# Peptides against a protein of PDB entry 3ZOQ, part 8

Target 1, 223 residues: chain A of PDB entry 3ZOQ
Amino acid sequence: QLLQDSWWNQLKEEFEKPYYQELREMLKREYAEQTIYPDSRDIFNALHYTSYDDVKVVILGQDPYHGPGQAQGLSFSVKPGVKQPPSLKNIFLELQQDIGCSIPNHGSLVSWAKQGVLLLNTVLTVRRGQANSHKGKGWERLTDRIIDVLSERERPVIFILWGRHAQMKKERIDTSKHFIIESTHPSPFSARNGFFGSRPFSRANAYLEKMGEAPIDWCIKDL

## One batch from the design tools (peptide; made by RFdiffusion4, then SolubleMPNN)

Design b1_p9_1_s4 (from b1_p9_1, 6 letters changed)
Fold by OpenDDE base, seed 3:
Structure b1_p9_1_s4 (fold): chain B 223 residues (1-223), chain A 9 residues (1-9)
Amino acid sequence: as target 1 above (223 residues)
Amino acid sequence: DFYKASYDT
């Protein structure tokens, strides 16, 4: 099966639907004819690193980085050795100001994922050099379902929604059970309008502690 | 040189 059991139980019906089969066929053509990111084996890394039951926090992104060697199937994250993109740099600046973490010498957020931070893009693939090239091809239906099944979960989830694109998903989240942390996007074009100073990391941990859950160790060690 | 949601304000 495509996913680990906990996610498969939640999403298996989606993979049987026509929209996903059409998406899969499209992706086969794209990966054969174009340079597509991330590597096809890494598309579902967010779900591989963070099981359905282990999700504590969700951070929504748009689509993967479209430069060589960058995307690793986790929103905002880049493979070790890759220059940190501007938005990620700003995320680390806020992390430092929020809870005192040092700026890591790499951009991999895998340590967050392993602790229950689901780093989910709404679109999970992209053509090299062409941002949003796979928008509207079917990924959004699947990732909407991921949000839905998390919203339906009784154990609370914290959704961190940076920017308008992510915030459009609020209507899918049951706020009677789940917590939402909102701000402008960490992009250089929007970070100074609310992202900086929003302290999403300490706020997320405050909610986790209130729920009786272990907080996230957001600080990332150098490699 | 990648801007996620670069036009999002």
Scores: peptide ipSAE 0.038, ipTM 0.739, DockQ to the pose 0.178
Fold by OpenDDE base, seed 4:
Structure b1_p9_1_s4 (fold): chain B 223 residues (1-223), chain A 9 residues (1-9)
Amino acid sequence: as target 1 above (223 residues)
Amino acid sequence: DFYKASYDT
């Protein structure tokens, strides 16, 4: 990891744009007047845990969990001690069937993030109990830029795109040098239509090994 | 850390 923040170098121009300033002002009002998740200090956890240079894999989510104590600033991840949401349970079921990992006793995916798995939601905040309440407010433009600068990176990235929402970002990815893993969403409503059996974890590691990089240790230790 | 400082409320 470089001494200078590698994400700042990639995104600094975005933060000066009017759309982001408007988003920032909106968020100030929202956090002051509403219960917003995640904690404001956790909004950019995905970028904190996984620098631009360290990204190996990207897993895209939509927006944060909107229940108390759930959102961790990482897509699909929940803080330790939080009941695993249905989609996350299915992710762990596929993980077990794919590469034999045990089901962890918590839902934190921080260990993935620390290894280079960017757990990015396209929208990074949400009002309590109101899914997609911050949709269309500017986050998508920033996170699109995150995808773009990763796509422009010479060192290849693996993008795991579960469901239609994530797959809509495929057009932004240079598939001549980056790899895509697609399936239906891990949600109980869609998992049996293709997510189960898709083996995204072993496939991602196969790509990493082909690239001469260390594979991800996807197995999560109990706390 | 710019990100944390920017949204600390």
Scores: peptide ipSAE 0.026, ipTM 0.692, DockQ to the pose 0.029
Fold by OpenDDE base, seed 5:
Structure b1_p9_1_s4 (fold): chain B 223 residues (1-223), chain A 9 residues (1-9)
Amino acid sequence: as target 1 above (223 residues)
Amino acid sequence: DFYKASYDT
């Protein structure tokens, strides 16, 4: 489905490694025996929408939403028609306060992804109703590699790291070459401790403009 | 499609 498999060139070696083979076998069982999100065809949507070369910004999430119909393979994003989760609502509130965007009537961030915002979770699957149920099963090794190959890319990337989990990945990022935007997580539990007012969207665009790249149109149209 | 190559048997 990818027009150009730039990610394949970067990740093909990982898919041949035993850890990924084991992960794959685990996932086969999980999808057969449990309700797993997102849909298996959507697991790699972040990579489908945003090629390796097209990445301008990375927003790291932890693992997919674990409710019915929510996860669409993009961090923080939910399928149209699904009510916006609290963290996503806060993201949109900050977006509005930061750069004046209206709150969209849906929660799909696909428009960001299509512009080069890699919406990557560190774990790409989850059991229904069981947050982090697929933690430590191999996804982190793959997604670490994704971060690594982006860090190694000559063309700079902006990493938006919300919360401790994402910020733990900072050690993998060459900060001499790439830009980091850090704040507390948009979760209601932490948003008021630094996420609100962090203005990640305007800051990201400022970096892009300095690099001579087109800024992201962060505003999301209603569906 | 790298996904299919990597996941599907």
Scores: peptide ipSAE 0.034, ipTM 0.723, DockQ to the pose 0.025
Fold by OpenDDE base, seed 2:
Structure b1_p9_1_s4 (fold): chain B 223 residues (1-223), chain A 9 residues (1-9)
Amino acid sequence: as target 1 above (223 residues)
Amino acid sequence: DFYKASYDT
């Protein structure tokens, strides 16, 4: 598989730091002793699908889905054939209401990633059935760096920040160059408090067009 | 190789 060398150039220094080496050793133990998601080969799928230079939009998640067969290394996305989780269902409801897209019969957001939507979780692994089990183990420092290098990029980026967890990263984003779209989280617990009607997809495309870039085709084809 | 350098066994 092709690897994104543009990300390597931006992140290579992080991989040499003690925190990441400790994270790596922890992950080796975790994958050996526990059921960890996503598959180890899929941990960096967000970076694999969307190069540093090709990032147009960033959508931040917290950590991967922790059920069998769900996580595929992309925030909010699930593998084909997997039932759409509640938050993802709400994302598609907003997508339909915002720009008229049909609700797809699957939950894979790979088509977004291939167009420049970086679907990044702040924590990239999780134990089966244990949400946030890998919180505070080093991923956050790496993903903070990912946000930082994007913020430092001259070419503008659109950051879609759903919920307070994602919005905590605002301080790392240079708003003189980049755009932020904020709302409550798509979770059933918060979607009706601001996510629905926030129209993040049309707003993102409006920014892209204003910048002279091709908009994202947010509509997802059935499989 | 980005992946192997970043993680792998």
Scores: peptide ipSAE 0.033, ipTM 0.715, DockQ to the pose 0.025

Design b1_p9_2_s1 (from b1_p9_2, 5 letters changed)
Fold by OpenDDE base, seed 2:
Structure b1_p9_2_s1 (fold): chain B 223 residues (1-223), chain A 9 residues (1-9)
Amino acid sequence: as target 1 above (223 residues)
Amino acid sequence: SRYAAAYDV
């Protein structure tokens, strides 16, 4: 099966629907005819690293990095050895100011994912050099369902929503059960308008501790 | 869009 059991139980019906089959056929053509990121085996890495039941925090991105070797199927994350993109650098700057973490020498956020941070993009593939080239092709319907099934979960989730695109998903989140942390996007174009100083990492951990859960170790070790 | 471009950075 495509996903681990916990997510498969929540999403299996989506994969049988016509919209996803059409998306799948589109992706087959795209991967055959274009350079598409991430590697097809990495498309669902966010769901592979973080089970449905283990999700503690969700960080929403838009679509994958579109440069060579960057995307690894996790929002904002880049493979080791890849230069940290500006938004990710700003994320680490805020992390340092928020809770004192050192700036890592790489950009992989896998350690977050393994602790229950679902690093989800709303669109899970992209053409090389063409941001949002796979927007409106069906991914959004699936990822909306991911948000929906998390919203319906009894165990609370913390949603970190950076920027307007992510914040548009707020209407899908049951705020009677779940927590939302909002700010401007970490992009250099917007970070100084609210992202810096928003302290999402300490705030997320405060919620987790209040719920009696282990906090996230947000600090990332050098490789 | 401006946001899309900002995210790519």
Scores: peptide ipSAE 0.035, ipTM 0.668, DockQ to the pose 0.386
Fold by OpenDDE base, seed 3:
Structure b1_p9_2_s1 (fold): chain B 223 residues (1-223), chain A 9 residues (1-9)
Amino acid sequence: as target 1 above (223 residues)
Amino acid sequence: SRYAAAYDV
């Protein structure tokens, strides 16, 4: 099976559906004929690091970074040794202003994932140098289902929705149970219009405390 | 290739 048990129980039926089989065949061809990111073994890293039951917070991205060595299967995250992309730099700036964390010397968000922050892109693969090249190929249906099964979960989740693309998923979230934190996207083109000063990290932890759960340690150690 | 289709997705 592709996923660990908790996610497999929620998603196994999706992998047998025609849309996913078509996606899978497309991906096999893409990986064989072109340079695709992330590494195929890393596609589902977000679900590998954070089990269905352990999800506390969801941060939605669009699609993976399309440069060499960048994407590691987690939204906004880059492998150690990779220059921090502009949006990630802004995320760390807000993190610093929000709760006082230092800006790390790398861009890996794995420590968040291990604490229950599901770093989910809506599209999980991309061609080198071609942003959104795998948009509309089937990933969105699977990742919509991921959002749906989390929304159906009794234990509340906090959804952090940066920008219009992520906010379009709000309709899928049962706000009678779950919490939503919205702002503009951390991109340099939008961050000054609401992302900066939105304090998503402290707000998320405030909700976790209200729920009686341990807060996230958002601060990232240097490597 | 590090991006081989041999890995199931």
Scores: peptide ipSAE 0.037, ipTM 0.738, DockQ to the pose 0.032
Fold by OpenDDE base, seed 1:
Structure b1_p9_2_s1 (fold): chain B 223 residues (1-223), chain A 9 residues (1-9)
Amino acid sequence: as target 1 above (223 residues)
Amino acid sequence: SRYAAAYDV
């Protein structure tokens, strides 16, 4: 099976559906004929690091970074040794101003994922150098289902929705049960219009504490 | 730690 048991129990039916079979066939061709990111073994890293039951926070991205060595299957995250992309730099700036964390010397958010932060892109693959090249090919249906099954979960989730793309998913979230943190996107084009100062990290932890759960240690150690 | 799995492309 593709996923660990907790996610598999929620999503196994999706993988048998025609849309995903078609997506899989497309991906076979793409990985054979093009350079596709992330590595095929890393496509579902967000679900590998954070089980269905362990999800505390969801941070939605659009699609993976499309440069060599960048994407590691986690939204906004880059592999160690990779220059931090502009949006990620701004995320760390807000993190510093929000809760006092130092700026790490790398861009890996794996430590967040291991604590229950689901770093989910709505599209999980991309062709090298071609942003959104795999948009509309089937990933969105699967990732919508991921949001749906989390929305249906009894234990509350915190959804951090940066920018309009992520915020369009709000209609799928039961806001009577789950918490939403919204702001503009951390991109340099939008960060100064509301992302900076939005304090999503302290706000998320405040919600976790209200639920009687352990807060996220958002600070990232140097490697 | 993460669950080890390789996607069957």
Scores: peptide ipSAE 0.024, ipTM 0.613, DockQ to the pose 0.028
Fold by OpenDDE base, seed 5:
Structure b1_p9_2_s1 (fold): chain B 223 residues (1-223), chain A 9 residues (1-9)
Amino acid sequence: as target 1 above (223 residues)
Amino acid sequence: SRYAAAYDV
């Protein structure tokens, strides 16, 4: 099966639907004829690292980085050895100001994912050098379902929604059960308009602690 | 988005 059990139980029916089959056929062509990111083995890394039941926090991204070696199937995250993109740098700046973490010497957010931070892009693939090239091809329907099944979960989830694209998903989130942290996007184009100072990391941990859950260790160790 | 266009999103 494509996903580990906890997610498979929630999503398996999606993979049998025509929209996903069409998406899959498109992806087959794209990966064969174009350079597509991330590596096909890494497409579902967010779901691989963070089980359905273990999700504590969701951070929504748009689509993967479209440069060589960058995307690793986790929103905002880049593989070790890859220069931190500007938005990620700003995320780390806010992290430092929020809770005092040092700036790591790499951009991998895998340690967050392993603690229950679902680093989900709404679109899970991209053509090299062409942002949003796979927008509207079916991924959004699957990732909407991911949001939906999390919203339906009894155990509360914290959704961190940076920017308008992510915030458009609010309507899918049952705010009677789940928590939303919103701000402008960490992009240099918007970070100074509200992202900086939004303190999403401490706020997320405050919710977790109130629920009696272990907080996220947001600080990332150097490699 | 402008972020996507500029920064590989």
Scores: peptide ipSAE 0.040, ipTM 0.713, DockQ to the pose 0.309; fails the geometry check

Design b1_p9_2_s2 (from b1_p9_2, 5 letters changed)
Fold by OpenDDE base, seed 4:
Structure b1_p9_2_s2 (fold): chain B 223 residues (1-223), chain A 9 residues (1-9)
Amino acid sequence: as target 1 above (223 residues)
Amino acid sequence: DFYAAAYDT
């Protein structure tokens, strides 16, 4: 099966639907004929690192980084050794100001994922050098379902929604039992309009504490 | 970065 059991039980019916079969066929062609990121084995890394039951926090991204060696199947995250993109640098700046973490010497957010932070892009693949090239091809329907099944989960989830794209998903979230943290996007074009000072990390941990859950250790150690 | 992901503001 494609996913670990906890996610497979939630999503298996999606993979049998025509839209996903069409997406799969498209991806086969794309990976054969184009340079596509991330590596096909890493497409579902967010779901691999964070099981359905272990999700504590969701951070929504748009689509993967489209440069060589960057994307690792986790929103905003880059592989070790890769220069931190501007949005990620701003995320770490806010992390430092929010809860005092040092700026790590790499951009991998795997440590967050392993603690229950689902780093989900709404579109899970991209052509090299062509942002949003796989927009509207079927990923959004699957990732909408991911949001839906998390929203339907009894155990509460914290959704961090940076920017308008992510915030459009708020209507799919049952706010009677789940928590939303919203701000402008960490992009240099928007961060000073509300992202900086939004303190999403301490706020997320505050919600986790209220739920009786262990907080996330957001600080990332150097490699 | 030219190769950075383009995200909505």
Scores: peptide ipSAE 0.041, ipTM 0.704, DockQ to the pose 0.158
Fold by OpenDDE base, seed 1:
Structure b1_p9_2_s2 (fold): chain B 223 residues (1-223), chain A 9 residues (1-9)
Amino acid sequence: as target 1 above (223 residues)
Amino acid sequence: DFYAAAYDT
């Protein structure tokens, strides 16, 4: 069984479909012939750390970091010891301005994932040094289904959609039931056009509290 | 190395 029970019950049919079988075969070749990130065992870390039932917040990313040792299967997150990429640095800057958290000495967002923040990329693998190299190969269909089954969940979810790519998924989300936080992307190319000052962390927690749920402890401890 | 430019804005 590829996924833990809560996600498997929602997604098991996808893994039997031809598109995913083709994707799987492609990935087998890619991992054998190329350097692919993240490690194959880490591809579904977002789903491993955050069960279907435990999802409180979703943060959508595009595809994994494509440098050595960076990607760990969580959107925007990098393994400990890895230099924080520019977008992640800006995320932490906004976190600091929003709710006063200190800038951590690492870039791992695992603590968010363990609290119910699904850190989902729309594409879950990438070739070293080649951003979006696995775009359009089947991941998007699976991750769309992930969004769909969350949208269909009775218990509300908060979707944080940074940038146009993520915001394109808004049409798949039942906004009568789920809450959307939108802004420009944390990328240096767009952060000053709306991401900074958007206060997604406090807004997410405010909504969680309104729903009677425990807020996320967004502050990340040093390692 | 990965740069933010790799992500759509």
Scores: peptide ipSAE 0.043, ipTM 0.722, DockQ to the pose 0.177
Fold by OpenDDE base, seed 5:
Structure b1_p9_2_s2 (fold): chain B 223 residues (1-223), chain A 9 residues (1-9)
Amino acid sequence: as target 1 above (223 residues)
Amino acid sequence: DFYAAAYDT
């Protein structure tokens, strides 16, 4: 996959390591023998849309949606024309309540990514119908490195950590430089326990403005 | 730009 030069400089050593080579070989087998999401060309979409230097905000997900046509290589995002998953619907509900955005008629978060919102899953592939099927196969080591190099960056980053899985990465983030926004997960099972009303979008923009950076236009236009 | 092959044979 083609990556931005700024990410290559940060991650090139990882791609040469045995764990990644083993992951790559595993993925070759999986894509050959199973239905794997996202499309292999979309695995690194989060890095494609948001360069290392352009990252303003990170939103961590677990692993891709495992249904047909859903996964877009961006955490929580689905391709246009795909029904919005429950968690994404709740994200948009919070977005509406937080800053007044209308709920878009699609679930693509590409517009966020293009503005510097790194929509990163900790695991970047999944077998159809089998959530977390590629957990523990090497992706976490790479994505941990992504978090690490962002944490080491001088320019501050805002990390939005929804739910326990994402929050477990907090220990890797230098909070002397970077900002953390935490709440329960947007899943219907947890959203009412803290996600709703957490106002992550306005809070993120408040930090950006304090840093003298342009806020994110979180509102998503219809397609 | 750089290339990291996920599925290069």
Scores: peptide ipSAE 0.031, ipTM 0.688, DockQ to the pose 0.024
Fold by OpenDDE base, seed 3:
Structure b1_p9_2_s2 (fold): chain B 223 residues (1-223), chain A 9 residues (1-9)
Amino acid sequence: as target 1 above (223 residues)
Amino acid sequence: DFYAAAYDT
């Protein structure tokens, strides 16, 4: 099966639907004819690292980084050895100001994922050098379903929604059970309009502690 | 759109 058991139980019916079958066929052509990111084996890394039951926090991105060697199937994250993109740099700046973490010497957020932070892009693939090239091809329907099944979960989830694109998903989230942290996007174009000083990391941990759950260790070790 | 864009690389 494509996913580990906890996610498979939630999503298996989606993979049988025509929209996903069409998406799969499109992706086969794309990966054969174009340079597509991330590596096809890494497309579902967010779900591989963070099981359905283990999700504590969700951070939504749009689509993967479109440069060589960058995307690793996790929103905002880049493979070790890759220069930190501007938005990620700003994320780490806010992390430092929020809870005192040092700026790591790499951009991999895998340690967050392993602790229950689902780093989910709404679109999970992209052509090299062509942002949003796979927008509207079917990924959004699957990732909407991911949000839906998390919203339906009894155990509360914290959704961190940076910018308008992510915030458009609020209507899918049952706020009677789940928590939402909103701000402007960490992009240099918007970070100073609300992202900086929003303290999403300490706020997320405050919610977790209130629910009697272990907080996230947001600080990232150097490699 | 700076508010909607996810990545700026």
Scores: peptide ipSAE 0.045, ipTM 0.740, DockQ to the pose 0.367

Design b1_p9_2_s3 (from b1_p9_2, 5 letters changed)
Fold by OpenDDE base, seed 1:
Structure b1_p9_2_s3 (fold): chain B 223 residues (1-223), chain A 9 residues (1-9)
Amino acid sequence: as target 1 above (223 residues)
Amino acid sequence: DRYKAAYDV
């Protein structure tokens, strides 16, 4: 079984569809002939760390980091020991300004994932050094379904949508049930145009409290 | 940065 039970019950039909089988065959060839990130065992880490029922917050990314040792199957997150990419640095700067967290000495967001923050990329694999090299190969259909089944969930979810790419998914989200936090992307290209000062972390926690749920401890401990 | 301006607006 590819996924844990809660996600498998929601997504198992997708894995039987032709588009995913074609994606799988493509990935087999890619991993055999190219350097692909993340490690094949880490592709679905976002779903492994955060069960369907435990999702409180969703943060959408585009595709994995394409450098050695970076991607760990979680959007924006990098493995410990890896230099924090610019967008992640800006995320931590906003986190500090928003709720006073210290800047961690690593870039792993696993602690968020374990608390119910689904760190989902819309495309889940990439070739080394080739950003978006696996765009349009089938991942988007699967990850759209992930968004759909969360939107259909009775228990509300908070969607954090940074930048235009993520915001294009807004049409798939039932805003009568779920809350959306939007701003420009944390990338250096766009962060100063609205990401900084957007306070997504305190806003997310305020909504969680309003819903009677425990807030996220967004602060990340040093390793 | 791994992100490009066209995708980070």
Scores: peptide ipSAE 0.038, ipTM 0.739, DockQ to the pose 0.151
Fold by OpenDDE base, seed 3:
Structure b1_p9_2_s3 (fold): chain B 223 residues (1-223), chain A 9 residues (1-9)
Amino acid sequence: as target 1 above (223 residues)
Amino acid sequence: DRYKAAYDV
């Protein structure tokens, strides 16, 4: 099966639907004929690192980084040794100001994922050098379903929604059970309009504590 | 950066 059991139980029906089969065929052609990111084995890394039951926090991204060696199947995250993209740099700046973490010498957010932070892009693949090249091809239906099944979960989830794209998913989230943290996007084009000073990390941990759950250790160690 | 103003206004 494509996913671990906890996610498979939630999503298996999606993979049988025509939209996903069409997406799969498209991806087969794309990976064969173009340079596509991330590596095909890394497409579902967010779901591999964070099981359905273990999700504590969701951070939504748009689509993967489209430069060589960058994307690792986690929103906003880059492989070690890769220069931190501007939005990620701003995320770390806010992290430092929010809870005092040092800025790491790499951009991998795997440590967050392992603690229950689902780093989900709404679109899970991209063509090299062409941002949003796989928008509207079927990924959004699957990732909407991911949001839906989390919203339906009894155990509360914290959704961190940076920017308008992510915030459009708010209507899918049952706010009677789940918590939403909203701000502008960490992009240099929008960070000064509300992202900086939004303190999403301390706020997320405050909600986790209210729920009687262990907080996230957001600080990232150097490699 | 890929997260341009066009994607987040």
Scores: peptide ipSAE 0.037, ipTM 0.740, DockQ to the pose 0.146
Fold by OpenDDE base, seed 2:
Structure b1_p9_2_s3 (fold): chain B 223 residues (1-223), chain A 9 residues (1-9)
Amino acid sequence: as target 1 above (223 residues)
Amino acid sequence: DRYKAAYDV
């Protein structure tokens, strides 16, 4: 099976649907004819690192980084040794101001994922150098279902929605059970309009503690 | 920045 058991039980029916089969065929062509990121083995890394039942927090991104060696299947995250992209740098600046974490010497957010932070892009693949090149090809329907099954979960989830694209998913989230933290996007073009000072990390941990759950250790150790 | 087009203010 494609996914670990907890996610497979929630999503297995999607993979049999025509839209996903069409997406799969498209991806076969794309990976054969183009340079596609992330590596095909890493497409579902967000679901591999964070099981359905272990999700505490969701951070939504748009689509993967489209430069060589960057994308690792986790929203906003880059592989070790890769220069931190501007939005990620701003995420770490806010992290430092919010809860005092040092700026790490790398951009991997795997430590968040392992603690229950689902780092989900709405589109899970991209062509090299072509942002949004796989928009509208079927990923959005699958990732909408991911949001839906989390929304339907009895155990509460915290959704961190940076920017308009992510915030468009609010209508899919049952706010009678789940929490939403919203601000502008961490991009240099929008961060000063609300992202900086939004304190999403401490706010998320405050909700977790109110629910009797262990908070996230957001601080990232140097490699 | 890869988010320039989508998140330009």
Scores: peptide ipSAE 0.043, ipTM 0.740, DockQ to the pose 0.165
Fold by OpenDDE base, seed 4:
Structure b1_p9_2_s3 (fold): chain B 223 residues (1-223), chain A 9 residues (1-9)
Amino acid sequence: as target 1 above (223 residues)
Amino acid sequence: DRYKAAYDV
């Protein structure tokens, strides 16, 4: 797989920086010595499915699911056949209440990504069974740059920021051009404190229509 | 390939 040209033009300078070189060397060791998720070929799936120019919406996650077969290189998404994690179940519950979509029989959000929803984690790898094990190793600097170059883009973007971790990125977003949708996290521990009823999907589509863009078809078909 | 060389792990 290749990074799309539009992303390469935005990020090529980052890949040459010492921090990223060190990150890459760390990852080589980790993948050799540990079980790391997602598969190394899937690390940049968010950028593969959604080009820089095609981004309409950004949904920020923290780091990948750390269980076998779960992480798909897309925030909150799981491969078909994988049990839907609690946060994802709540996302689909809100989707159903917000715009009437049926709850799909799988957890793949690839259809969103293909429509311009950048499903970006701030940290793109994790060691099996060890949440945030790759925190502070360089991913955040790269993903901050991804947010920055999107913020600098003339064509507006909608940023959906669930929970405090994602909301800390708000300071990097030019709100004179871009739109922010904020709520508590879809986690069972926080969803009832504001995520449920936040209607992020209809709100995102309302912004897209206001911009003269096609709305996202958020409904996911069964496989 | 410049892309693979840059980010492939």
Scores: peptide ipSAE 0.046, ipTM 0.787, DockQ to the pose 0.024; fails the geometry check

